# Designs tried in a protein design run: peptides against a protein of PDB entry 4DOW. Part 4

Target 1, 157 residues: chain A of PDB entry 4DOW
Amino acid sequence: TFSWVGRPLPNRKQFQQMYREICMKINDGSEIHIKVGQFVLIQGEDNKKPYVAKLIELFQNGAEVPPKKCARVQWFVRFLEIPVSKRHLLGRSPPAQEIFWYDCSDWDNKINVETIIGPVQVVALAPEEVIPVDQKSEETLFVKLSWNKKDFAPLPP

## One batch from the design tools (peptide; made by RFdiffusion4, then SolubleMPNN)

Design b1_p8_4_s4 (from b1_p8_4, 4 letters changed)
Fold by OpenDDE base, seed 2:
Structure b1_p8_4_s4 (fold): chain B 157 residues (1-157), chain A 8 residues (1-8)
Amino acid sequence: as target 1 above (157 residues)
Amino acid sequence: GKLIRPPA
């Protein structure tokens, strides 16, 4: 279950209440607090790894009946999400921990918070930095580049 | 629910 933390933030949208933080109550009864700016894993399709996204907005959509707890996200993609025919454009075989900033607007960036599995750590690296593939940091994901459906490019500022 | 996205 999900519940808002704190008071609504000021916003200009008529039917929305914006928040900085949401509480995710998990199976064992413990709580995980997730804030705007953090990275999360989103439920993927069957037999697929979870999607990766950065939370840029948390809001309750009062235009829906009933109101829905939603988020706006910046999507990231795993290498294996890239079409097979275009993977060669990277020019290297990335480690499994590398993800890419999705630099397209063709995907809906609004999600229901119920699709959030939990938080994940994402670290931005410069191109010359080596991605550590240590077993101790297997859970950490790394991003160096963006993907715009046509080519890879330096990470956006 | 699960999220369905177009190909990247």
Scores: peptide ipSAE 0.247, ipTM 0.844, DockQ to the pose 0.868; fails the geometry check
Fold by OpenDDE base, seed 4:
Structure b1_p8_4_s4 (fold): chain B 157 residues (1-157), chain A 8 residues (1-8)
Amino acid sequence: as target 1 above (157 residues)
Amino acid sequence: GKLIRPPA
């Protein structure tokens, strides 16, 4: 179950109410609050790892009946999402915890919040920094580079 | 439904 936290933010978009925070009620009865700017796991295909995204906007789409709780996201990609023929461009075999900033506009970046599995920690690293693989950090994902369907590059500003 | 995206 998802519910808005706080009052709608001022905006000029017709039929949209924007929010800063949303509440997820999970099966044990506890609640998780997710804010704009945080990273989330999003349900993917069967037997595949969830997608990773950063929340850019949270909004209710009042043009739909009933209104839909939605989000706009910045996508990240896992290494295994990259075509096999292009993986060599990285020049190394990345650890499973590494993800890449998706630097293309060919994907829809709007989602239904009900596809959110939960929050996830994503840490940006400098190229020379080593990704830690200790037990406590196994749930943390790391990003060093962007991917634009053609090559890897330094992270955007 | 589950999200399915085009290839990266």
Scores: peptide ipSAE 0.243, ipTM 0.844, DockQ to the pose 0.821; fails the geometry check
Fold by OpenDDE base, seed 5:
Structure b1_p8_4_s4 (fold): chain B 157 residues (1-157), chain A 8 residues (1-8)
Amino acid sequence: as target 1 above (157 residues)
Amino acid sequence: GKLIRPPA
């Protein structure tokens, strides 16, 4: 169950109410608050790992009937999402914890908040920094590079 | 529902 936290932020969109924070109620009754700017796991396809995204907007779309709680996101991709024929362009075998900033506009960046599984920690690193792969850091994801469907590049500023 | 994205 998802519910808005706080009052809508001022905006000029007629049928959209924007929010800074949303509350996610878990099965045990506990609550997790997620804010714009945080990273989340999003439900993937069958037999695939969840998608990773950064929340850039939270909004209720009043133009839909009934109104829907939505988010706009910046997508990240896992290495195994990249086509097999292009994986060699990385020039190394990345650890399972590495993800990549998706630097294309061909994907829809609007989601329904009901697809959010929960928050996740994503840490940006310089290319020369080592990704820790110990068991204690297994839940943390790391990003060094972007992927634009053609090649890998330094992470956007 | 589950998200379906085009190939990366």
Scores: peptide ipSAE 0.244, ipTM 0.844, DockQ to the pose 0.859; fails the geometry check
Fold by OpenDDE base, seed 3:
Structure b1_p8_4_s4 (fold): chain B 157 residues (1-157), chain A 8 residues (1-8)
Amino acid sequence: as target 1 above (157 residues)
Amino acid sequence: GKLIRPPA
């Protein structure tokens, strides 16, 4: 179950109410608060690892009946999401914890909040920094580069 | 509930 936290933010969009934070209630009764700017795991296809995204906006879409709780996201991609024919462009075999900033606008970046599995830690690293693979960082994802469907590049600002 | 995206 998802519910808004706090009051809606002022905006000029007629059918959208914007929020800073949403509460996710899980089965054991505990609650997880997720805020704009945090990273989340999003439900993918069966037998696939969850998608990774950064929350940019949280909003209620009043144009739908009933209104839907939605988010606008910045997508990240796992290495295995990169087409096989282009993976060689990385020039190395990345650890499973590495993800890439998706630097294209061809994907819909609106999601239903119901697809959110939970928060995840994403750490940006410089190219020369080593990705730790110890037990403490097993659930942490790391990003060094962007992917724009053509090549890998330094992270955008 | 599941999100489907085009290939990267």
Scores: peptide ipSAE 0.246, ipTM 0.844, DockQ to the pose 0.895

Design b1_p8_5_s2 (from b1_p8_5 with P1K)
Fold by OpenDDE base, seed 4:
Structure b1_p8_5_s2 (fold): chain B 157 residues (1-157), chain A 8 residues (1-8)
Amino acid sequence: as target 1 above (157 residues)
Amino acid sequence: KPTVPPLP
């Protein structure tokens, strides 16, 4: 179950109410609050790892009946989501915890909030920094580079 | 319906 936290933020879009925070009530009865700017896991295909995204906007789409709770996201990609023929462009074999900032506009960045599995920690690293693989950091994802379907590049500002 | 970006 998803519910808005707080009052709608001021915005100019006719059928959209903007929010800063949403509450996820999970099966044990506890609640997880997710805010704009945080990172989340998005439900993917069966037997595939979840997608990774940064929340840019949280909004209710009042043009739909019933109104739909939505989010606008910045996508990340896992290494295995990159075409096999282009993986060599990285020049190294990345650890499983590495993800890449998706620097393309060909993906729809609107999602339904019910596709959110939960929050995830994403840490930006300098290229020379080593990704830690200790037990406590196994749940953390790391990003060093962007991917624009052509090549890898330094992270955008 | 899960959000599915275009597959490579």
Scores: peptide ipSAE 0.034, ipTM 0.687, DockQ to the pose 0.568
Fold by OpenDDE base, seed 5:
Structure b1_p8_5_s2 (fold): chain B 157 residues (1-157), chain A 8 residues (1-8)
Amino acid sequence: as target 1 above (157 residues)
Amino acid sequence: KPTVPPLP
């Protein structure tokens, strides 16, 4: 169950109410608050790991009937989501915890909030920094580079 | 575009 936290933020879109924060109620009755700017896991397809995204907007779309709670996101990609024929361009075998900033506009960046599994920690690193792979950091994801469907590049500022 | 079904 998802519910808005706080009052709508001022915006100029006629049928959209924007919010800073959303509350996710879990099965045990506890609540997790997620804010714009945080990273989340999005439900993946069958037999696939969840997608990773950064929340850039939270909004209720009043143009839909009934109104829907939505988010606009910046996508990340896992190494195994990159086409097999292009993986060699990385020049190394990345750890499982590494993800890449998706630098393309061909993907729809609007999602329904009901597809959010929960928050996740994403840490940006310089290319020369070592990704820790110990068990304590297993849940943390790391990003060094972007992927634009053609090549890898330094992480956007 | 990834297909993301709603969660319960």
Scores: peptide ipSAE 0.029, ipTM 0.683, DockQ to the pose 0.145
Fold by OpenDDE base, seed 2:
Structure b1_p8_5_s2 (fold): chain B 157 residues (1-157), chain A 8 residues (1-8)
Amino acid sequence: as target 1 above (157 residues)
Amino acid sequence: KPTVPPLP
């Protein structure tokens, strides 16, 4: 279950209440607090790895009936989510921990918070930096580049 | 319900 933490933030949208933080209560009764700016795993399709996203906005959408707890996200893509015909454009075989900033608007960036699996660590690296593929850091994801469906590019500022 | 971006 998901519940808002703290008081609503000021916003200009008539039917929305914005928040900084949400509480995710998991099955063992413990709580995970997730804040705007953090990275999360989003439930994917069957037999697919979870999607990766950065939380940009947390809001309750009162325009929906019933009101829904939502998030606005910046998507990332895994290498294997990129079309086979385009993967060669990277010019290298990335480690499994590398993800790419999705620089397109064709994906809906609004999600229901119920699709959030949990937080994940994402670290931005310069192109010359080596991605550590240590067993101890297997859970950490790394981003160096963006992907815009046409080519890879340096990470946006 | 999972969030499903368009498949490439």
Scores: peptide ipSAE 0.034, ipTM 0.689, DockQ to the pose 0.567
Fold by OpenDDE base, seed 1:
Structure b1_p8_5_s2 (fold): chain B 157 residues (1-157), chain A 8 residues (1-8)
Amino acid sequence: as target 1 above (157 residues)
Amino acid sequence: KPTVPPLP
């Protein structure tokens, strides 16, 4: 179950109410609060790892009947989501924890909040920084580069 | 055709 936290934010879009935070209630009754700007895991396809995204907007879409709780996201891609024929462009074998900023507009960046599995930690690193792998940060993801379907590039500031 | 996000 997902519910809005707080009052709607000022916004000029007709039929949309924007929010800063959403509450996700889990099976055991506990609650997880997720805010705009945080990173989340999005339900993937069968037998595939979840997608990774940064929340840009949280909004209720009143243009739909019934209204839907939605989010706009910035997508990231896992290395294994990149076509095999282009993976060599990275020039190295990345650790499993590395993801890439998806720098394309061909993906719909609107999601239903129901697809959110939960929050995840994403840390931006400089290219020369090594990815620390330990149990404490085992599930932390790291991003150094962007991917635009043609090549890898330095991460935007 | 844009790629759509997955469904639950």
Scores: peptide ipSAE 0.030, ipTM 0.685, DockQ to the pose 0.141

Design b1_p8_5_s3 (from b1_p8_5 with P1S)
Fold by OpenDDE base, seed 4:
Structure b1_p8_5_s3 (fold): chain B 157 residues (1-157), chain A 8 residues (1-8)
Amino acid sequence: as target 1 above (157 residues)
Amino acid sequence: SPTVPPLP
């Protein structure tokens, strides 16, 4: 169950109400608050790892009946989501915790908040920094590079 | 078409 937190933000878009924060109620009754700017896991297809995204907007789409709770996201991609024929462009075998900033516009960046599994920690690293692989940080994802379907590129500092 | 935010 998802519910808005706080009042709608100033907005000029017709039929849309913008929010800063949303509350996700989980099975045990506890609540997780997710804000714009945080990273989330999005439900993937069967037998596929969840998608990774950064929340850039939270909004209610009033054009739908009933209104739908939506989000706009910046996508990340996992290495295994990159075509096999292009993986060699990385020049290394990345650890499972590495993700890449998706620098393309071909993916729809609007999602239903109901597809959000939960928050996830994403840490940006310099290319020379080693990704720590310990049990404590096992669920932390790391990003060093962007992927634009053509090549990998360093992220700006 | 979706909009892509700039890189950080």
Scores: peptide ipSAE 0.014, ipTM 0.628, DockQ to the pose 0.062
Fold by OpenDDE base, seed 5:
Parts: structure tokens; C-alpha cells; sequence
Structure b1_p8_5_s3 (fold): chain B 157 residues (1-157), chain A 8 residues (1-8)
């Protein structure tokens, strides 16, 4: 269950109300508040790991009937989501916790909030920094590079 | 250090 938190933000779009925060109620009745700028896991396809995204906008789309709670996101990609023929361009075998900033606009970046599984921690690292692989940090994802469907590139400092 | 770009 998802509910808006707070008042709608100023917005010029006629049929959209934008919000800063959304409340996700989980099975035990507890609530998790997620804000614009945070990272989330998005439901993947069958037999696939969840997608990773950064929330850019939270909005209710009143043009739909009934209105839908939506989000606009910046996508990340997992290594196994990159085409097999291109993976060698990384030049190394990445740990499971590494993700890549998706630097393309060909993906639909609008989602329904009901596809959000929950928040996730994403940490940016320099290329020379070691990704911790201990059990304590296994749930944390790390990003060093972007992927633009052609090659990998360092993130800006 | 590398950072995730801020929200536009």
C-alpha cells in the first residue's frame, strides 16, 4: 500500500500532482517513507533480479482513469543486464554488488509506484576503491561507472 | 571522488 506524504509541490502540469515523499506500508503494518532522491529496488521480470533506480519525481497522474501513483526514475543496470557481447569492455569481473549508471534515454523512466519493492543503499566509489564483499555490506550496491550501450565511463568526481 | 549527479 502506497500513500502520499505531505502536500503537493508547486507544479504547472495540469493533470499531475507532484510530491516529495511517499509512504510504503509493509506486511507487518510498519511504514517506510521514501523521498525523491533516494534509491529503490523495482520489481524485475520473471526469474530476474530487481531493477535499481534513483527516484527523480513522485507524482499522481490524474490524466489516467483511475489516477495512478507514479515515479520518474534514473535507471541503473546490473552487469548481467548488459549484452553478453559487450561485457568484455569492462575488463574485469565485477562483484555482485556493482551496478552501473545507465546513461541512455531509450528506456521508459516512468514507473508505477506499486512496482517498488523497497529502498536500497547505493554508494558511489572511485575506480581504485575496493568494493567491500563482507556479509555486513552485501545488501549495499556500489557504482563506479556509467554505461551508455557503447562503453563504460567513469562517474564525475 | 565520484558522485551520483544531483537531481536536475
Amino acid sequence: as target 1 above (157 residues)
Amino acid sequence: SPTVPPLP
Scores: peptide ipSAE 0.021, ipTM 0.625, DockQ to the pose 0.033
Fold by OpenDDE base, seed 3:
Structure b1_p8_5_s3 (fold): chain B 157 residues (1-157), chain A 8 residues (1-8)
Amino acid sequence: as target 1 above (157 residues)
Amino acid sequence: SPTVPPLP
């Protein structure tokens, strides 16, 4: 169950109400609050790891009947989501915890909030910093580079 | 878990 937290933000978009925070109530009755700017895991395809995204906007789409709770996101990509023919461009074998900032606009960045699995920790690292692979940090994802479907590049400042 | 400062 998803419910808005707080009052709608002022906006000029017709048929939309924007919010800063959403509450996700899970089966055990506990609640997880997720805010714009946080990172989340998004339901992936069968037998695939969840997608990773940063929440950019939370909004209710009043153009739909009934209205739907939606989000706009900045996508990240896992190494295994990159085409096999281009993975060599990285020049190294990344750890499973490494993700890449998706620097392309060809993906639909609108999602239904119901596809959100939960929050996830994403840490940005400099190229020279080592990604820890110990058990304590297994749940944390790390990003060093962007991917624009052509090459890898350093993250923007 | 807590997030780092916002990415670009």
Scores: peptide ipSAE 0.014, ipTM 0.621, DockQ to the pose 0.041
Fold by OpenDDE base, seed 1:
Structure b1_p8_5_s3 (fold): chain B 157 residues (1-157), chain A 8 residues (1-8)
Amino acid sequence: as target 1 above (157 residues)
Amino acid sequence: SPTVPPLP
């Protein structure tokens, strides 16, 4: 169950009400609050790892009947989501915790909030920084580069 | 340190 936290933010879009925060009630009855700017895991396809995204906007779409709770996101991609023919462009074998900023506009960046699994920690690193891989940090994902379907590029400092 | 680029 998802519910808005706080009052709607001012916006110029007809039929849309924007929010800063949403509450996710999980199975045990506890609540998780997720805000714009946080990173989340999004339900993937069967037998696939969840997608990773940064929340850009939280909004209720009043143009739909009934109204839907939605989000706009910045996508990240996992290495295994990159076409096999292009993976060599990385020049190394990344650890499982590495993700890449998806620098393309061809993906629909609108999601239903019901597809959110939960929050996740994403840390930006310099190329020379080592990704720590241990049980204490296995839940943390790391990003060093962007991917634009053609090549990898460094993140800005 | 590198930062995530500005949001679209």
Scores: peptide ipSAE 0.019, ipTM 0.622, DockQ to the pose 0.035

Design b1_p8_6_s1 (from b1_p8_6, 4 letters changed)
Fold by OpenDDE base, seed 2:
Structure b1_p8_6_s1 (fold): chain B 157 residues (1-157), chain A 8 residues (1-8)
Amino acid sequence: as target 1 above (157 residues)
Amino acid sequence: KPLETAKK
């Protein structure tokens, strides 16, 4: 169950109400609050790891019937989501905790919030920084580079 | 059954 936290933020879109925060209530009754700017795991396909995204906007889309709680996101991509034929372009074998900023517009960046599994920590690193890999956990993900379906590149500023 | 996602 998802519910808005706080009052809607001012915006100029006729059919949308924007919010800063959403509450995810899970089965045991506990609550997880997620805010714009945080990173989340999005439900993936069967037998695949969840997608990773940064929340850019939280909004209720009144143009839909019934109104939908939505988010606009910046996608990230896991290494194993990159086509096999292009993985060599990285020039190294990344740790499992590394993700890449998806620098393309071919993916729809609007999601329904019900696809959110929960929050995740993502840390941006410089290319020369070492990723502190803990083999016992994937609690934190790390991003150094972007991927634009053609090559890897330094992170956008 | 997995939820529908915008990532494609």
Scores: peptide ipSAE 0.034, ipTM 0.686, DockQ to the pose 0.225
Fold by OpenDDE base, seed 5:
Structure b1_p8_6_s1 (fold): chain B 157 residues (1-157), chain A 8 residues (1-8)
Amino acid sequence: as target 1 above (157 residues)
Amino acid sequence: KPLETAKK
């Protein structure tokens, strides 16, 4: 289950309440707190790995009946999500832990919080930096570049 | 069954 943490943040939207933090309660009763600015895994489709996203906004959508807990996100994309015909543009075979900043507006960036699987660590690196792969960093994802459906580019500032 | 996401 998901529940808001703290009081709503001030905003101008009549039917939306914005929050800084949400609590995710899992089966064993333990709680995971997730804040705006953190990275999360989002439920994927059958036979596909979870999506990766950065939380930009947490809000309750009171325009819906019943109200829904939602988030606005910045999407990342896994290499295998990129069309086969475009993968050669990277010029290298990326490690499994590399993801790319999705620099397009064609994807809806609003999600239901119930699709959040949990938090994930994402580390930004310079293009020349080597992605460290060891037992302790197996769950860490790394981003060096953006993808805009046409080519790869340096990370947005 | 997987949950529907906005990413597509």
Scores: peptide ipSAE 0.035, ipTM 0.686, DockQ to the pose 0.206
Fold by OpenDDE base, seed 4:
Structure b1_p8_6_s1 (fold): chain B 157 residues (1-157), chain A 8 residues (1-8)
Amino acid sequence: as target 1 above (157 residues)
Amino acid sequence: KPLETAKK
């Protein structure tokens, strides 16, 4: 169950109400609050790890019938989501905790909030910084580079 | 069933 926290933010879109924060009520009855700017895991396909995204906007889309609670996101991509034929372009074998900023516009960046599994920690690092690899846990993800379907590049500013 | 995502 998802519900808005607080009052709508000022905006000029007549059919959209924007919010800063959403409340996710999970199975045990506890609540998790997620804010714009935080990172989340998004439900993926069967037998695949969840997608990773940064929340850019939270909004109720009143133009849809019925209205939907939505988010606009910046996508990240896991190494295993990159085509096998292009993985060699990285020039190294990344740790499992490394993700990449998806620098393309071909993916729809609007999601339904019900696809959100929960929050996740994402830390940006310089290319020369070492990722502290934990073989037992994927609690924290790290991003050094972007991926634009052609090559890897330094993170966007 | 898995949820549909915007990611293609």
Scores: peptide ipSAE 0.035, ipTM 0.684, DockQ to the pose 0.223
Fold by OpenDDE base, seed 3:
Structure b1_p8_6_s1 (fold): chain B 157 residues (1-157), chain A 8 residues (1-8)
Amino acid sequence: as target 1 above (157 residues)
Amino acid sequence: KPLETAKK
């Protein structure tokens, strides 16, 4: 179950109320609060790893019936989501914890919040920094580069 | 599903 936290933010969109935070109530009754700017795991296809995204907007879409709790996201891409024919462009075999900033607008960046599995830690690194793959950081993801469907590029600060 | 549609 998802519910808004706090009052809606001022906006000029006719059918939308914007929020900065949402509450996710899980099975054991505990609550997880997720805010704009945080990173989340999003339910993937069957037998696929969850998608990774950064929340950039939380809003209720009143244009839908019934109204939907939605988010706009910045997508990240796992290495195995990149076409096989282009993976060689990376020039290395990345660790499983590495993800890439998706620098294209061809993907719909609107999601239903019900697809959010939970928060995840994403750490940006400089190209020369080593990705730690120790057991303690197993759930942490790391990003160094962007992917624009043509090539990999340095991640802007 | 919306997510599948979003990334296709």
Scores: peptide ipSAE 0.031, ipTM 0.685, DockQ to the pose 0.222

Design b1_p8_6_s2 (from b1_p8_6, 4 letters changed)
Fold by OpenDDE base, seed 3:
Structure b1_p8_6_s2 (fold): chain B 157 residues (1-157), chain A 8 residues (1-8)
Amino acid sequence: as target 1 above (157 residues)
Amino acid sequence: EPLATAKK
């Protein structure tokens, strides 16, 4: 169950109420609060690892009936999401914890919050920094580069 | 589980 936290933010969009924070209540009764700017795991296809995204906006879409709780996101991609024919462009075999900033606008960046599995830690690293592979960082993802469907590039600012 | 993402 998802519910808004706090009051809606002022905005000029007629059918959208914006929020800073949403509460995710899980089966054991505990609650997880997720805020704009945090990273989340999003439900993927069966037998696929969850998608990774950064939350940019949280909003209720009043144009739908009934209104839907939505988010706008910045997508990241896992290495296995990159086409096989282009993976060689990385020039190395990345660890499973590495993800890439998706630098294209061809994907719709609107999601339903119901697809959010939970928060995840994403750490940006310089190219020369080593990605740790210890047990303490097993749930942490790391990003060094962007992917724009043509090549890998330094992270955007 | 819902899979209502527009990621393609």
Scores: peptide ipSAE 0.059, ipTM 0.792, DockQ to the pose 0.219
Fold by OpenDDE base, seed 1:
Structure b1_p8_6_s2 (fold): chain B 157 residues (1-157), chain A 8 residues (1-8)
Amino acid sequence: as target 1 above (157 residues)
Amino acid sequence: EPLATAKK
């Protein structure tokens, strides 16, 4: 169950109410609060690791009937999401904890909040910084580069 | 279980 936290934020978009924070209630009754600017795991396809995204907006879409709780996200990609034919462009074998900022607009950046699995820590690193080993694949993720479907590049500012 | 279909 997902519910808004706090009052709607001012915005100019018709039919949309924007929020800063959402509450996710889990099976055991506990609650996890997720805010704009945090990183989340998004439910992916069967037998695949969840997607990684940064929340940039939380909003209720009143244009839909019934209204839907939605989010706009900045997508990240795991190395294994990159086509096999292009993986060599990285020039190294990345650890499982490395993800890449997706620098394309061909993907819809709107999601339903019900696809959110939970928060995840994402740490930006300089290219020369070493990624520490983590036992959990989704415990802490690291990003050094962006991917634009053609090549890898330094992270956006 | 809801899936993210925005990514393709």
Scores: peptide ipSAE 0.061, ipTM 0.791, DockQ to the pose 0.197
Fold by OpenDDE base, seed 2:
Structure b1_p8_6_s2 (fold): chain B 157 residues (1-157), chain A 8 residues (1-8)
Amino acid sequence: as target 1 above (157 residues)
Amino acid sequence: EPLATAKK
């Protein structure tokens, strides 16, 4: 279950209440607090790895009936989410822990918080930096480049 | 289990 932490933040949207933090209560009764600016894993399709996103906003959407706890996100993509025909554009075989900043607007960047699996660590690296690869773990993900459905590019500022 | 997010 998900519940807001703290009081709503000031905002200009008539039907929305914005928050900085949300509490995720997991099955063992423990709590995980997730804040705007953190990275999260989002429930993916069957037999697919979870999606990766950065939380940009946390808000309750009062325009919906009933009101929904939502988030606005910046999407990332895993290499295997990129079409097979375009993967060669990277020019290398990335480690499994590498993800890419999704630089397109065709994906809905609003999610229901109930799709959040949990937090994940994402580290931005310069192109020349080596990704420390742990074949036993995907605990930390790394991003160097963006993907805009046409080509890879340097990570946005 | 929560619904998967929709990516186009």
Scores: peptide ipSAE 0.057, ipTM 0.788, DockQ to the pose 0.198
Fold by OpenDDE base, seed 5:
Structure b1_p8_6_s2 (fold): chain B 157 residues (1-157), chain A 8 residues (1-8)
Amino acid sequence: as target 1 above (157 residues)
Amino acid sequence: EPLATAKK
């Protein structure tokens, strides 16, 4: 269950109410608060790992019937989401905890908040920094590079 | 389960 926290932020969109924070209630009754700017795991396809994204907006879309709680996100990609024919461009075998900033606009960046599984920690590193590999845990993900469907590049500022 | 369809 998802519910808005606080009052809507001022905006000029007629049918959209923007928020800074959303509350996610878990089965055991506990609550997790997620804010704009945080990273989340999003439900992926069957037998695939969850997607990773950064929340850039939280809003209720009143233009839909019924109104929907939505988010606008910056996508990240896992290495295995990259086409097999392009993976060699990385020049190395990345650890499972590495993700890449998706630097394209061809994907829809609007999601329904109900697809959010929960928050996740994403740490940005310089290319020369070593990723601390822990095979027992994927609690923390690391990003060094961007992917633009053609090649890998330094992480955007 | 809800599925994200934003990625294409």
Scores: peptide ipSAE 0.061, ipTM 0.795, DockQ to the pose 0.197

